# Peptides against a protein of PDB entry 6IDX, part 267

Target 1, 380 residues: chain A of PDB entry 6IDX
Amino acid sequence: KELAKLSADVTFATEFINMDGIIVLTRLVESGTKLLSHYSEMLAFTLTAFLELMDHGIVSWDMVSITFIKQIAGYVSQPMVDVSILQRSLAILESMVLNSQSLYQKIAEEITVGQLISHLQVSNQEIQTYAIALINALFLKAPEDKRQDMANAFAQKHLRSIILNHVIRGNRPIKTEMAHQLYVLQVLTFNLLEERMMTKMDPNDQAQRDIIFELRRIAFDAESDPSNAPGSGTEKRKAMYTKDYKMLGFTNHINPAMDFTQTPPGMLALDNMLYLAKVHQDTYIRIVLENSSREDKHECPFGRSAIELTKMLCEILQVGELPNEGRNDYHPMFFTHDRAFEELFGICIQLLNKTWKEMRATAEDFNKVMQVVREQITRA

## One batch from the design tools (peptide; made by RFdiffusion4, then SolubleMPNN)

Design b2_p25_3_s1 (from b2_p25_3, 10 letters changed)
Fold by OpenDDE base, seed 4:
Structure b2_p25_3_s1 (fold): chain B 380 residues (1-380), chain A 25 residues (1-25)
Amino acid sequence: as target 1 above (380 residues)
Amino acid sequence: MKPLSYPKTSLNISEEEFLQAVASL
């Protein structure tokens, strides 16, 4: 107890560390001494003293043994641990993950997100906060390949649902610390879009070109009477596609692939367009055909609009930026759906199309429409 | 320019308003 209080003082910490005091604390935890486990309060103070000493940055986290990590991970994985020990153990693991990539690897082998989800299903907001903080640390420090696996896993859908139901919809006010962790989780989740946002389309990749062709097919061939036999010569077919890509509102209606070579938003814009076309096909077709059938110069160019809207949403959501300390602005809506970004894109492309019509915009008004749409999306 | 009665599609919409907007797509 006294040690835990004194460990917050940098002068005491320096002197205690110089006396190998931290090594003594680590060995006490490592030994799993039945004495410390029988005196939960003494263990809780030992863990507090360890945290406070390490927070001074005098000692490298890499000094920590595998046995110590396993012991701390054991306290988090045990279903009936003292709340005071659990809280400090979560905080120690968070600090280890944040401060050492070597410790991250070891902790990621000992603890699953599934085990941490159990600590979200409690009435204690502090435990929930530390559990999300550790999840965020693991997510932040994960290699890119593992981040995507964490994201695609049933674990993320489950994690999202548990956070929504037990944290956000909890019968209590969200504290600042929890709001920050929810913000961090949201930022880290949107940063999974960064790869696609920065991926340029290869105009020579046939598979990517086939996606653009599928967008054309969904828009124009779904309603086209089968009587237009595919047998009109190769030149008429190329001229037909150029007309269709113009009607889709691509900037480069001769080669729409060129519109996706600019990063940001790169391929992420194509992903959003394809998602809209497949998941909300009627809405997609309606937007495209309503603008493709116009001859009044008030056509909303869907392809260009989708690209610039995707870019705008990435800018608004700060995709590719690290979480900032002191920010607590999270959007509960993003915890309601697995594809929340693509759904937001679908809502916003409808807003853009409506705004374009209401403004009676022409192609010259494009940037002005985008400014108005930005203000609509970002309004408090 | 008439004041555009912009649909409330802000990032600050409720969970229910978002889910309704998604369901209307």
Scores: peptide ipSAE 0.344, ipTM 0.815, DockQ to the pose 0.207
Fold by OpenDDE base, seed 2:
Structure b2_p25_3_s1 (fold): chain B 380 residues (1-380), chain A 25 residues (1-25)
Amino acid sequence: as target 1 above (380 residues)
Amino acid sequence: MKPLSYPKTSLNISEEEFLQAVASL
């Protein structure tokens, strides 16, 4: 207890570390199988003192033995561990993951996100906070190949649902520390969109062209009796498609694939358009046809609008940026749906189309409409 | 005609308002 309190002082920490005091603390934890049954309070103070000593950055986290890591991971994975030990063990594991890639690898072998989810289902917000913090640390330090697997584990409706129901919808105020961890998790989740946002469409990739063709088909051929396959020659078909791509509001009516070669938002805009067209088909068709049937200069160019809106949403959500330690602004709405970004896009494209109509905008007003829409989305 | 309560499109909407907006798509 007194050691834990004194360990917060850098002068004491330096002297204590120089006396190999931290090695004594680690050995106490490593021997820990006997300590858990009789000395939970002593162990909790030992872990506190260890963490406070390590937070001074005097000793590398890489000095920690595999036996120590296994003991700490054991306290997180074992049922009926003392709350005070569990909290400190989660904090130690977070710090290990953040400070050492070698420790990350060892911890990722010993602990699963599924085990950490159990610590979210408790009434202790501090445990919940450190559990999310450790999930965030593991997510941040995961190599790119494993990051998608962790994303899939987050997209496992379970983690999102547990956070929503047990943390966000909890019968208690969210503390600043928890709000920060929810913000971090949200940022890391949206950073999964970065790859698609930075992926240029290949205009020569037929599979990618077929997606644009599918957008055309859904908008214009879904209501057309398949019997009216225009038996007109290949040139008339190309000219027809150019008209349809103009009606879809692409900037390049001849080759819409060129509109997706700019990054950001690259292929992510096409993903959003395809999601809207498949999941919200009636809304998609309505937006396209309402603008395509206008003979006036007041048509809202859907394709251009979808691209620029996707880019704007990425800018607002700071896609590809690292989380900032000073921020705690998370949006509970993003925890309600697995495809929350695409759903937000769908809501915002309706807003854009409405705002365009209300402003009686022309193609020359495009940037003004986008500015008004940005203000509407970011308004407190 | 009930005024179509245009879904609030602010990022600061409630979870319920967002889910209602999604369900209205």
Scores: peptide ipSAE 0.349, ipTM 0.807, DockQ to the pose 0.193
Fold by OpenDDE base, seed 5:
Structure b2_p25_3_s1 (fold): chain B 380 residues (1-380), chain A 25 residues (1-25)
Amino acid sequence: as target 1 above (380 residues)
Amino acid sequence: MKPLSYPKTSLNISEEEFLQAVASL
């Protein structure tokens, strides 16, 4: 107890570390000796003293043994552990993950996100905070392949739902520390879009071109009586598609694939367009047809608008940026849906189309419309 | 000019307003 209190003092910490005191604390944890009266309280103070000593940055986290890691991970994975031990164990694991890639690898083998989700289903906000903090640390330090696997995993979808129901919708104020961890998780989740945002379309990739053709098919062929089979001539088809791609509002009507070669937003814009077209087909068709039938130069170019809106949303959400320690601005709405970015895109493209009509905009007003839409999205 | 009641399409919309907006798509 007194050691844990004194360990917060840098002068004491320096002297205690110079006396190999931290090694003694690690050995106490490694021993796992349950035989002492008041063991749980003693262990909680030992872990506190260890954490406070390590927070001075005098000793490298790489000093810890695999036995120590396994004991700490064991306290987190046990169904019945003292709250004070659990909290400190989560914090120690977070610090280990953040400070050492070698420790991350070892911890990621011992602990699953599924085990950490159980610590979100509790009434203690501090435990919830440290559990999310450790999830965030694991997500941040994961190699790119594992980050995508974590995102695609049922555990991530379940994690979102659990956070929404047990943390955000909890009958208690969200503390600053929890708000920060929710912000970090949001940033790390949107950073999964970075790959697609920076992926250029290959204009020669037939599979990618078939997606653009599918967007055309959904917009123009879904309601058309099969009797107007486009005349079989390849040239007439190409000329027809050029007209259709103009009506879709692509900048390059001859080869719309060229519009997706700019990064950002690259292929992410095409992903959003395809999501809208498949999930919200009636809304997609309506937006396209309302503008494709206009001859008054007040048509909203859907393709161009979708690309620039995707780019704008990435800029607003800071896609590809690391989380900042001083921020706690999370958006609860993003925890309501698994495809929250694509749904936000769908809402915002309707807003853009409406704003375009209300402004009586032309192609020359495009940047002004986008500025107004940005202000609408970012206002309090 | 009717006041342009811009729908609250801000990032600061409630969870319910977002879900309602999604359901209206």
Scores: peptide ipSAE 0.308, ipTM 0.799, DockQ to the pose 0.216; fails the geometry check
Fold by OpenDDE base, seed 1:
Structure b2_p25_3_s1 (fold): chain B 380 residues (1-380), chain A 25 residues (1-25)
Amino acid sequence: as target 1 above (380 residues)
Amino acid sequence: MKPLSYPKTSLNISEEEFLQAVASL
């Protein structure tokens, strides 16, 4: 207890570390000796003193043994651990993950996000905060392949649902520390879009071209009686497709693939368009046909609008940026849906289409419409 | 220019308003 209090002082910490005092604390954890009547209290103070000493940055986190890591991970994975030990163990694991890639690798072998989700299903917001903080640390330090696996996993849907129901919809005010961890999780989740945002379309990739063709098919052939499929020659089909790509509002009516060669938003814009067309087909068809039937120069170009809106949403959500310290602006709505970015795109493309009509915009007003839509999306 | 009646399509919409907007797509 007294050691844990004194360890917060940098002068004491320096002298205690110079006396190999931190090595003694690590050995106490490594020994796992449950034989003392006050073991839990002693261990809680040992872990506190260890954290406070390490927070001075005098000793490298790489000094810790694999036995120490296994003991700390054991306190997080065991169901019947004292709340005081659990809290400090979560904080130690977070600090280890953040400060050392070698410790991250070892910790990621000993614990799973699924085990950490159990610590979100509690009435203690401090435990919930440290559990999310450790999840965020693991997510931040994960290799790209493992980050994508964490996002695609059933664990992510479950994590989102548990956070929504047990944290956000909890009968308690969200503290600043929790709000920060929810912000961090949101930023890290949207950063998974960075790869697609920075992926250029290959105009020669047939599979990518088939997606653009599918957008055309959904818009123009889904309501057409299959009997009217004109068996007309390849040239008439190419000329027809150029008209259809103009009606879809692509900038390059001959080769719409060229509109997706700019990064950002690259292929992410095409992903959003395809999501809208498949999941919200009636809304997609309505937006396309309403603008494609206009001859008054007030048509909203869907393809161009979808690309620039995707880029704008990436800019607003800071896709590809690291989470900033001191920010706590999370959006609860993103915890309500698995495809929250694509759903937000769908809502915002309707807003854009409405705003375009209300402004009586032409192609020359495009940037002004986008500015107004940005102000609408970012309005407090 | 008439003041545009901006639909509530801010990032600051409630969970319920968002879910309702999604359900209206």
Scores: peptide ipSAE 0.373, ipTM 0.822, DockQ to the pose 0.207

Design b2_p25_3_s2 (from b2_p25_3, 10 letters changed)
Fold by OpenDDE base, seed 3:
Order: structure tokens, then sequence, then C-alpha cells
Structure b2_p25_3_s2 (fold): chain B 380 residues (1-380), chain A 25 residues (1-25)
């Protein structure tokens, strides 16, 4: 107890480290001594002293043995562990992951996402906070090739739903520390969009062109039996499609693929458009047809608007930026749906279309409409 | 040309209240 309190003092920490005190603490944990296992308070103070001593940055985390990691991971994996030990064990694992890539690899092998999810289903917000903090650390330190797999494992409907139901909708006010970890998780989740945001469309990729054609089909051929595609020559079809792509509001109505070559938002804009068209088909068709039938020059260019809105949402959500330690502004709405970004896009594109109509905007007013929509989104 | 009157955003509905209204649908 006194050791744990004194370990927060840099002078004491330096002297204790110089006396190999950390090595003694690690060996006590590694030995799994019946003394520490029977006296949860002694173990909790040992782990506190260890963490406080390591937080001074005097000793490298790489000094930690695999046996120590297994003991700490064991305390996280056991269902009947004292809350005080569990909290400190989660904090130690977080610090290990954040401070050492070699320890990250070892911890990622010893701990499952399912074990961490179990610690979110508790009434203790501190345990929930450290469990999310460790999830965030693992996510942040994951190799780029594994980030998507981790994201798919974390974006399993279960983690989001558990956070929503047990943390956000919990019976306790959200503390600043939890709000920060929810913010970090939100930022890391949106950073998965960065790849698509920075992916240029290849105008020669037939699969990507087929998506644009599908957008056209959903908007204009929904009532047309595919059998009634008039067998008029390939050129008349191209000319017809050019008209349809103009009605869809693409800037390049001859080759809409060119509108997705700009990064950001690249292919992410096309993903959002396709999501809207498939999941919210009635909303999509309504927006497109309302603007396609206008002869008054007050048509809202859907394709251009969708691209610029996607870019704007990425800017507002700071997609591709690292989490800031001083921020705690999480949005509960992003935990309500697995496709929260695409759902936000679907709401915001309707807001844009409404705002365009209310302003009686023309193509010359496009930037003014986008500014008003930005203000509406950022004030909400 | 009269300045385009800012549409009175009668949607002082917070995105939260709008999302709640969409969750209630």
Amino acid sequence: as target 1 above (380 residues)
Amino acid sequence: MEPLSYPRTSLNISIEDFLKSVEEL
C-alpha cells in the first residue's frame, strides 16, 4: 500500500528502480505465489506499484517476461477475479500494447475480443473503461493488414450493441474517461473508411462501372422489365445513359467514373450512393426523380452532391486523423447502427436536398448550399 | 437580387431528436 502510493513519486520511483524493485515486483507476479493469490489486496497494490513505476518511462516495457504477460492475461480471462485486480490488469495490458509492439503481438495472441467484451457487460464503469481502452490500444497498434480483420471482429454487431446497451444506456452517467475511450473507439472506427476515401476509381474497372450502372438502373429502370431494354444499338444506349447520368447529377455525365477519381472522397462516395440506393431505395429514387423531372434549373445534382457531402462528412468526422487525448466528444448515434457512416450520409443527403429546395438553389449556389448544410450538421 | 433568405431552419431538431424520431418510426 505505501509502496503503491510512493511509486507515484518520481524520486522514489528512480531509487526503487535503481534497487531492482521492478524486477522484484515482476517476479512476485510471475511466481503466482499463493500469498498474492489469496490476498487480492496485496496483488492489487503490487500491480498498482508496478504500473506507477513503469509510467515514469525509466524502464522499457520490453523487460516484461512472457510469464508476466500470461499472468496478467490470466487475471483478465478468469471470471471470478477481484475487480481491483481486473482493473489494474487491463490498465497494464493497455500500457504494454501502447508502449511495445513486441508486447502487442504477445498480448494479441493471449487475449480474445470475446474476453474483453465480457468485461463490458458489467455494472462497473471503470472496468468497462479499461476494457474499451485495451480494445482501442489493440486496434491502434494493429498492423495495417490486420486492422480490417480486427475491425470486423470489433464491428461484430455484438461489440457495438454491448457498448450501446451496457455503457451508453447504462444506469450511470458517463464519466470523462469513458467518454474519451468512446471517442477514441469512434475515431478508430471511422479511420477504417480512410482506405476507401483515398481509393481512386479506376474508370477501366468494369466492376466499379457496373456499380454506377446499378445506380442508374435502380433510379430509372425499377419499373422496366429488363426484357424491354430496346435493342437499339450500343451508341443509342450510350447516349441514353449519358442523359441518365446527367439526370443523376454527375459532373462528368459522359463518364461518371471520372467523378470518383478525386481523393478524398474517392470510392467512399460511391459506396455511400450504392448503400443509399440498396438499403433506402425509396429515398434514393425519390431524391433522383424529383430532381430529374425539373426543368426550372433548380435541380439538385445528386451525384455531385453525394460526392461533396461524403467529403464534407469525412472532414467533419476527421477521417484519417489520430484520436486527440483532450477530446471526449463521442456521438451515441454512431453506436446505434453497424453502417453508421452510410446512415449518416443518408440523413445528410436528404437534408442537403431539402436545403437546396428551400434555398431555391441553382448550380451556381452549390457552394452556398454546402456551407449551410455544413453548419446544420456541425450544430446538430 | 434579394438575398436568399436563409430558410428558417424549423428543424431545430437536434440530430439526436431526429435520430430518435427515426428510431420511433
Scores: peptide ipSAE 0.011, ipTM 0.351, DockQ to the pose 0.064
Fold by OpenDDE base, seed 4:
Structure b2_p25_3_s2 (fold): chain B 380 residues (1-380), chain A 25 residues (1-25)
Amino acid sequence: as target 1 above (380 residues)
Amino acid sequence: MEPLSYPRTSLNISIEDFLKSVEEL
């Protein structure tokens, strides 16, 4: 107890570390001594002293043994662990993940997403906060190739819905620490969009061109009378598609693939359009046909608008930026749906089309409409 | 050029409608 309190003092910490005191603490935990296991209070103070000593940054986290990691992970995985031990164990694991890539790898092998999720399904907000903090640390330190796998594993386990129901909709005020961890999780989740945002369309990739063709098909062929038999010559078909891509509001109506070569938003804009077209087909068809049937120069160019809106949403959500330690602002709406970004796009594209109509905009007013829409989104 | 009037529609209304639609799923 006194050691745990004194360990917060850097002068004491330096002297204690110079006396190999931290090595003694680690060995006590590693040994799983019946004394520490029988006296939860002594273990809790030992873990507190260890964490406080390590937080001074005097000792490298890489000094920690695999046996120590297994003991701490063991306290997190055991269902009957004392809450005070669990809290400190989660905090130690978070600090290990944040401070050492070698420890991250070892911890990622010892801890399951299911164990961390179980600690979200509790009435203790502090335990929930440390569980989310550890999830965030694991997410932040994950190799880029593993982030999507981890996100998919969280989605399959309904992590967002558990957070929504047990944390956000909990019958208690959200503390600042929890609000920060929810903000961090939100930022890290949106950073998964960065790859797609920075992916250029290959105009020669047939599969990517087939997506653009599918957007055209959904908009125009779903309602078109079968009387336009496939017998029109290849030139008539190419001219037809050029007209359709103009009606879709692409900037390059001859080759719409060229509109997706700019990064940001690259392929992410095409993903949003395809999501809208498949999941909200009636909304998509309505938006496209309302603008494609206009002869009054007040047509809202859907393709151009969708690209620039995707870019704007990425800028507003700071996609690709690291979470700021000073921020605690999270949006509960993003925990309501697994495809929250695409759903937000679907709302915002309708807002954009409405705004365009209300302003009686032409293609020359495009940037003014986008500015108004930005203000409408950022004030929400 | 007639001054482009700022639309009164905020995203907030659309977000509430969205949240309701997602709660119904």
Scores: peptide ipSAE 0.009, ipTM 0.366, DockQ to the pose 0.084
Fold by OpenDDE base, seed 2:
Structure b2_p25_3_s2 (fold): chain B 380 residues (1-380), chain A 25 residues (1-25)
Amino acid sequence: as target 1 above (380 residues)
Amino acid sequence: MEPLSYPRTSLNISIEDFLKSVEEL
């Protein structure tokens, strides 16, 4: 107890480390001494003293033995561990993951997502916070090749649902520390969009062009009786498509694929459009047809608007940026849906279309409409 | 040219009402 308290002092920590004190603490944990296992309070103070000593950055985390890691991971994996030991064990594992890539690899092998999820299903917010912190650390330190797989494992509908139901909708006020960890998790989740945001469309890729054609089909051929697909020659068909792509509001109505070569938002804008068209088809068709039937120059260009809105949402959500330690602003909405970004896009595109109408905007007002929409989204 | 009126509907939808609107979709 006194040691754990004194370990927070840098002067004491330096002297104690110089006396090999940290090695003694590490050996006590490694030995699994029946004394520490029988006295949860003594173990909790030992782990506290260890963590406080390591937080001074005097000793490298790489000095930690595999036996120590296994003991700490063992405390996280044991269902009957004392809450005080569990909390400190989660914090130690987080610090290990954050401070050493070698320790990350070892911890990622010893800990399952299921074990961490079990620690979210508790009433103790401190345990929940350290469990999310460890999830975030593992996510952040995941190699790029494994990041998507870890993201898929963590972004499983289950983890999101557990966080929503047990943390966000919990009967307790969310503390600043938990709010920060939820923010971090949200940022790391949105950073998965970065690849698509930076992916340029290949105008020569037929499969990607077929998606644009599908957007056209959903908007214009869904109401067309299949009988009137005129077998009209390739030129009339191309001219028809050019008209349809103009009505869809693409900037390049001759070759809409060119609108998706700009990064950001690249292919992510096309993904959002396709999601809207498939999942919210009635909303999509309504927006497109309402603007395509206008001859008054007050048409809202859907294609251009969707691209610029996707870019704006990426900027607002700071897609591709690292989480800031000073921030705790998380959006519960992003924990309610698996495709929360695309759903946000679907709401914001309706807002944009409404705002465009209310402003009686023309194509010259486009940037002004986007500014108003940005202010509306950022004040929500 | 009539001044472009700012749309009165700020999405002053509380995050809660936004959540409800997404849950009702």
Scores: peptide ipSAE 0.007, ipTM 0.339, DockQ to the pose 0.084; fails the geometry check
Fold by OpenDDE base, seed 5:
Parts: structure tokens; C-alpha cells; sequence
Structure b2_p25_3_s2 (fold): chain B 380 residues (1-380), chain A 25 residues (1-25)
């Protein structure tokens, strides 16, 4: 207890570390002695002193033994652990993951996503905070090849819905520390969109062209009487498609694939358009047909608008940027749906279409409409 | 050209309506 209190002082910490005091603390944890487990308070103070000493940055985290890691991971994995020990154990694991890639690898092998999620299903916000902090640390330090797998594992475990129901909709105000961890989790989750945002469409990829054709099919063939049999020759079909792609509001109505070659937003814009067309088909068809039936120059170009809106949303959400320690602005909306970005796109494209009409905009006003929509989104 | 009116529609309404629609599910 006295040691844990004194360990917050840098002068004491320096002297105690110079006396190999931290090695003594690690050995106490490593020994796993039933004596320390019987004195949960003594173990909690030992872990507190260890954290406070390590937080001075005098000692490298790389000196920590695998036995120590296993003991700490054991406290997180055990169903009947004192809350104080669990809190300190989660915090130690977070610090280990953040400060050492070698410790990250060892911890990622010892801790399951399911165990961390179980610590979110509690009434203690401090436990929830440290559990999300460790999730965030693991996500941040994961190799790029494993980030998507980790995200998929979180989605399969309903991490989003658990956070929504047990943290955000909990009976207690969200503290600053939890708000920061929720912000970090959002940033890291949106950074998974970076790959698609930076993926250029290959205009020669038939599968990608078939997606654009599917957008056309959903918009125009769903209402078309089957009497226009597909038997008109290949040239009439190409000319028909060029007209349809113009009505869809692509900039390159001859080859819409060219509109997705610029990154950002690359293929992510096409993903959003396809999501809208499949999941919100009536909304998609309404937006497209309402603008395609206009004989006036007041049509909202859906394809161009969808691309520029996707880019704008990526800029607003800072897709590809690292989380900032000074921020705690999380959005509960992003915990309401597994495809929250695409749902946000679906709301914002309707807002854009409405704003375009209200402004009586033409194609020359496009940038002004986008500026107004940006202000509407960022004030929300 | 009629002067472009800037709509004062906040996304907040659409987000709140969206959130309500998800809470009603």
C-alpha cells in the first residue's frame, strides 16, 4: 500500500528501480503463490505499484517475463477475480501491448476476444473502460494482415451491440476515459475502410463492371415492363446503357468505371452505392428515378454525388488517421449498426438530394451543395 | 437564376430519426 502510493513519485520510483525493486514486484506476481491470492488487496497494491513504476518510462516493458504475462492474463481470464486485480491486470496488458510488439504477440495468444467482451457485460464502467482500452491496444498494434480478421472476430462476437447496450445505454454517465476509448475504437474501426477507399477500380475487371451494371438494373429494370426483351443488338444495348449511366449521374456516362479510379474514395464509393441499392432499394430507386425523370437542369447527379459524399465522409471521419489522445468525441450512431458507415452514407445521400432540391441546384452549383451538406453533417 | 437558398436542415434530425428507427426495432 505505501509502496503503491510512493511509486507515483518519480524520485522514489527512480531510487526503487535502481534497487531492483521492480524485479521483486514481478517475482511476487510470477510466484503465483496462493498467499498473494488469499490477500487480494496485497496483490492489487503490488500490481498498482508495478504500473506506477512502469509509467515513469524508466524501465522497458520488454524486460517482462512470459511467466508474468501468463499470470496477468490468467487474472483477466479467470471468472472469479477481485475487481481491483482485474482492473490493474487489464491496464498492465494494455500498457504491454502499447509499449512492446513482442509483448503484443504473446498477449494476443493468451487473451481471447470473448474474454475481453465478457468484461464489457458488467456494471463497472472502470472494468469496461480497461477492457475496451485493451481491445483498442490490440487492434492498434495488430499487423495489417490481421486487423480485418480481428475486426471480423469482434463483429462475430457482437462487440458493437454489447458496447451499445452495456456501455453507451448503461445506467451511468459515460466518463471521459470511456468516451476516449469509444472514440479510439471508432477511429480504428473506420480505418478498416482505408483499403477500399484507396482501392482503384480496374475498368477492365468484369466483376467490378457487373456491380455498376447491377446498380443500373436495380434502378431501371425493376419497374420496366418485361416487354422490352433484351433482344436488341449489342450496339443498341451499349447505347441504352450509356443513357442509363447518364441518368444515374456518373461523370463518365460512357464508362462509369472511370469515376472509381480516383482514390480516395475509390471502390468504397461503389460499395456504398451497392449497399444503398440492395439494402435500401426503395430509397435508391426513388433518388435515381426522381433525378432521371427531370427534363430540367436541376437533376442531382447520383453517381457523382455518391462518390464525392463518400470522400467527404472519409474526410470528416478522418479515415486512415491515428486516434488522438486529446479526443473523446464518440458517436453512439456508429454502435447502432454493423454497417454504420454505409447507413450514414444512406442518410447523407438523402440529405444531399434534399439539399440539392431546396437549393434548386444545377451541376454548376455542385461544390456549393457539397459545402452546405458538409456543414450539415459536421454540425450534427 | 433564382438565388440559391441555403437550407438550414440539420443532419441531427435525420440521425435522431435514424436512431429512433433503430430503437424501434
Amino acid sequence: as target 1 above (380 residues)
Amino acid sequence: MEPLSYPRTSLNISIEDFLKSVEEL
Scores: peptide ipSAE 0.008, ipTM 0.376, DockQ to the pose 0.075; fails the geometry check

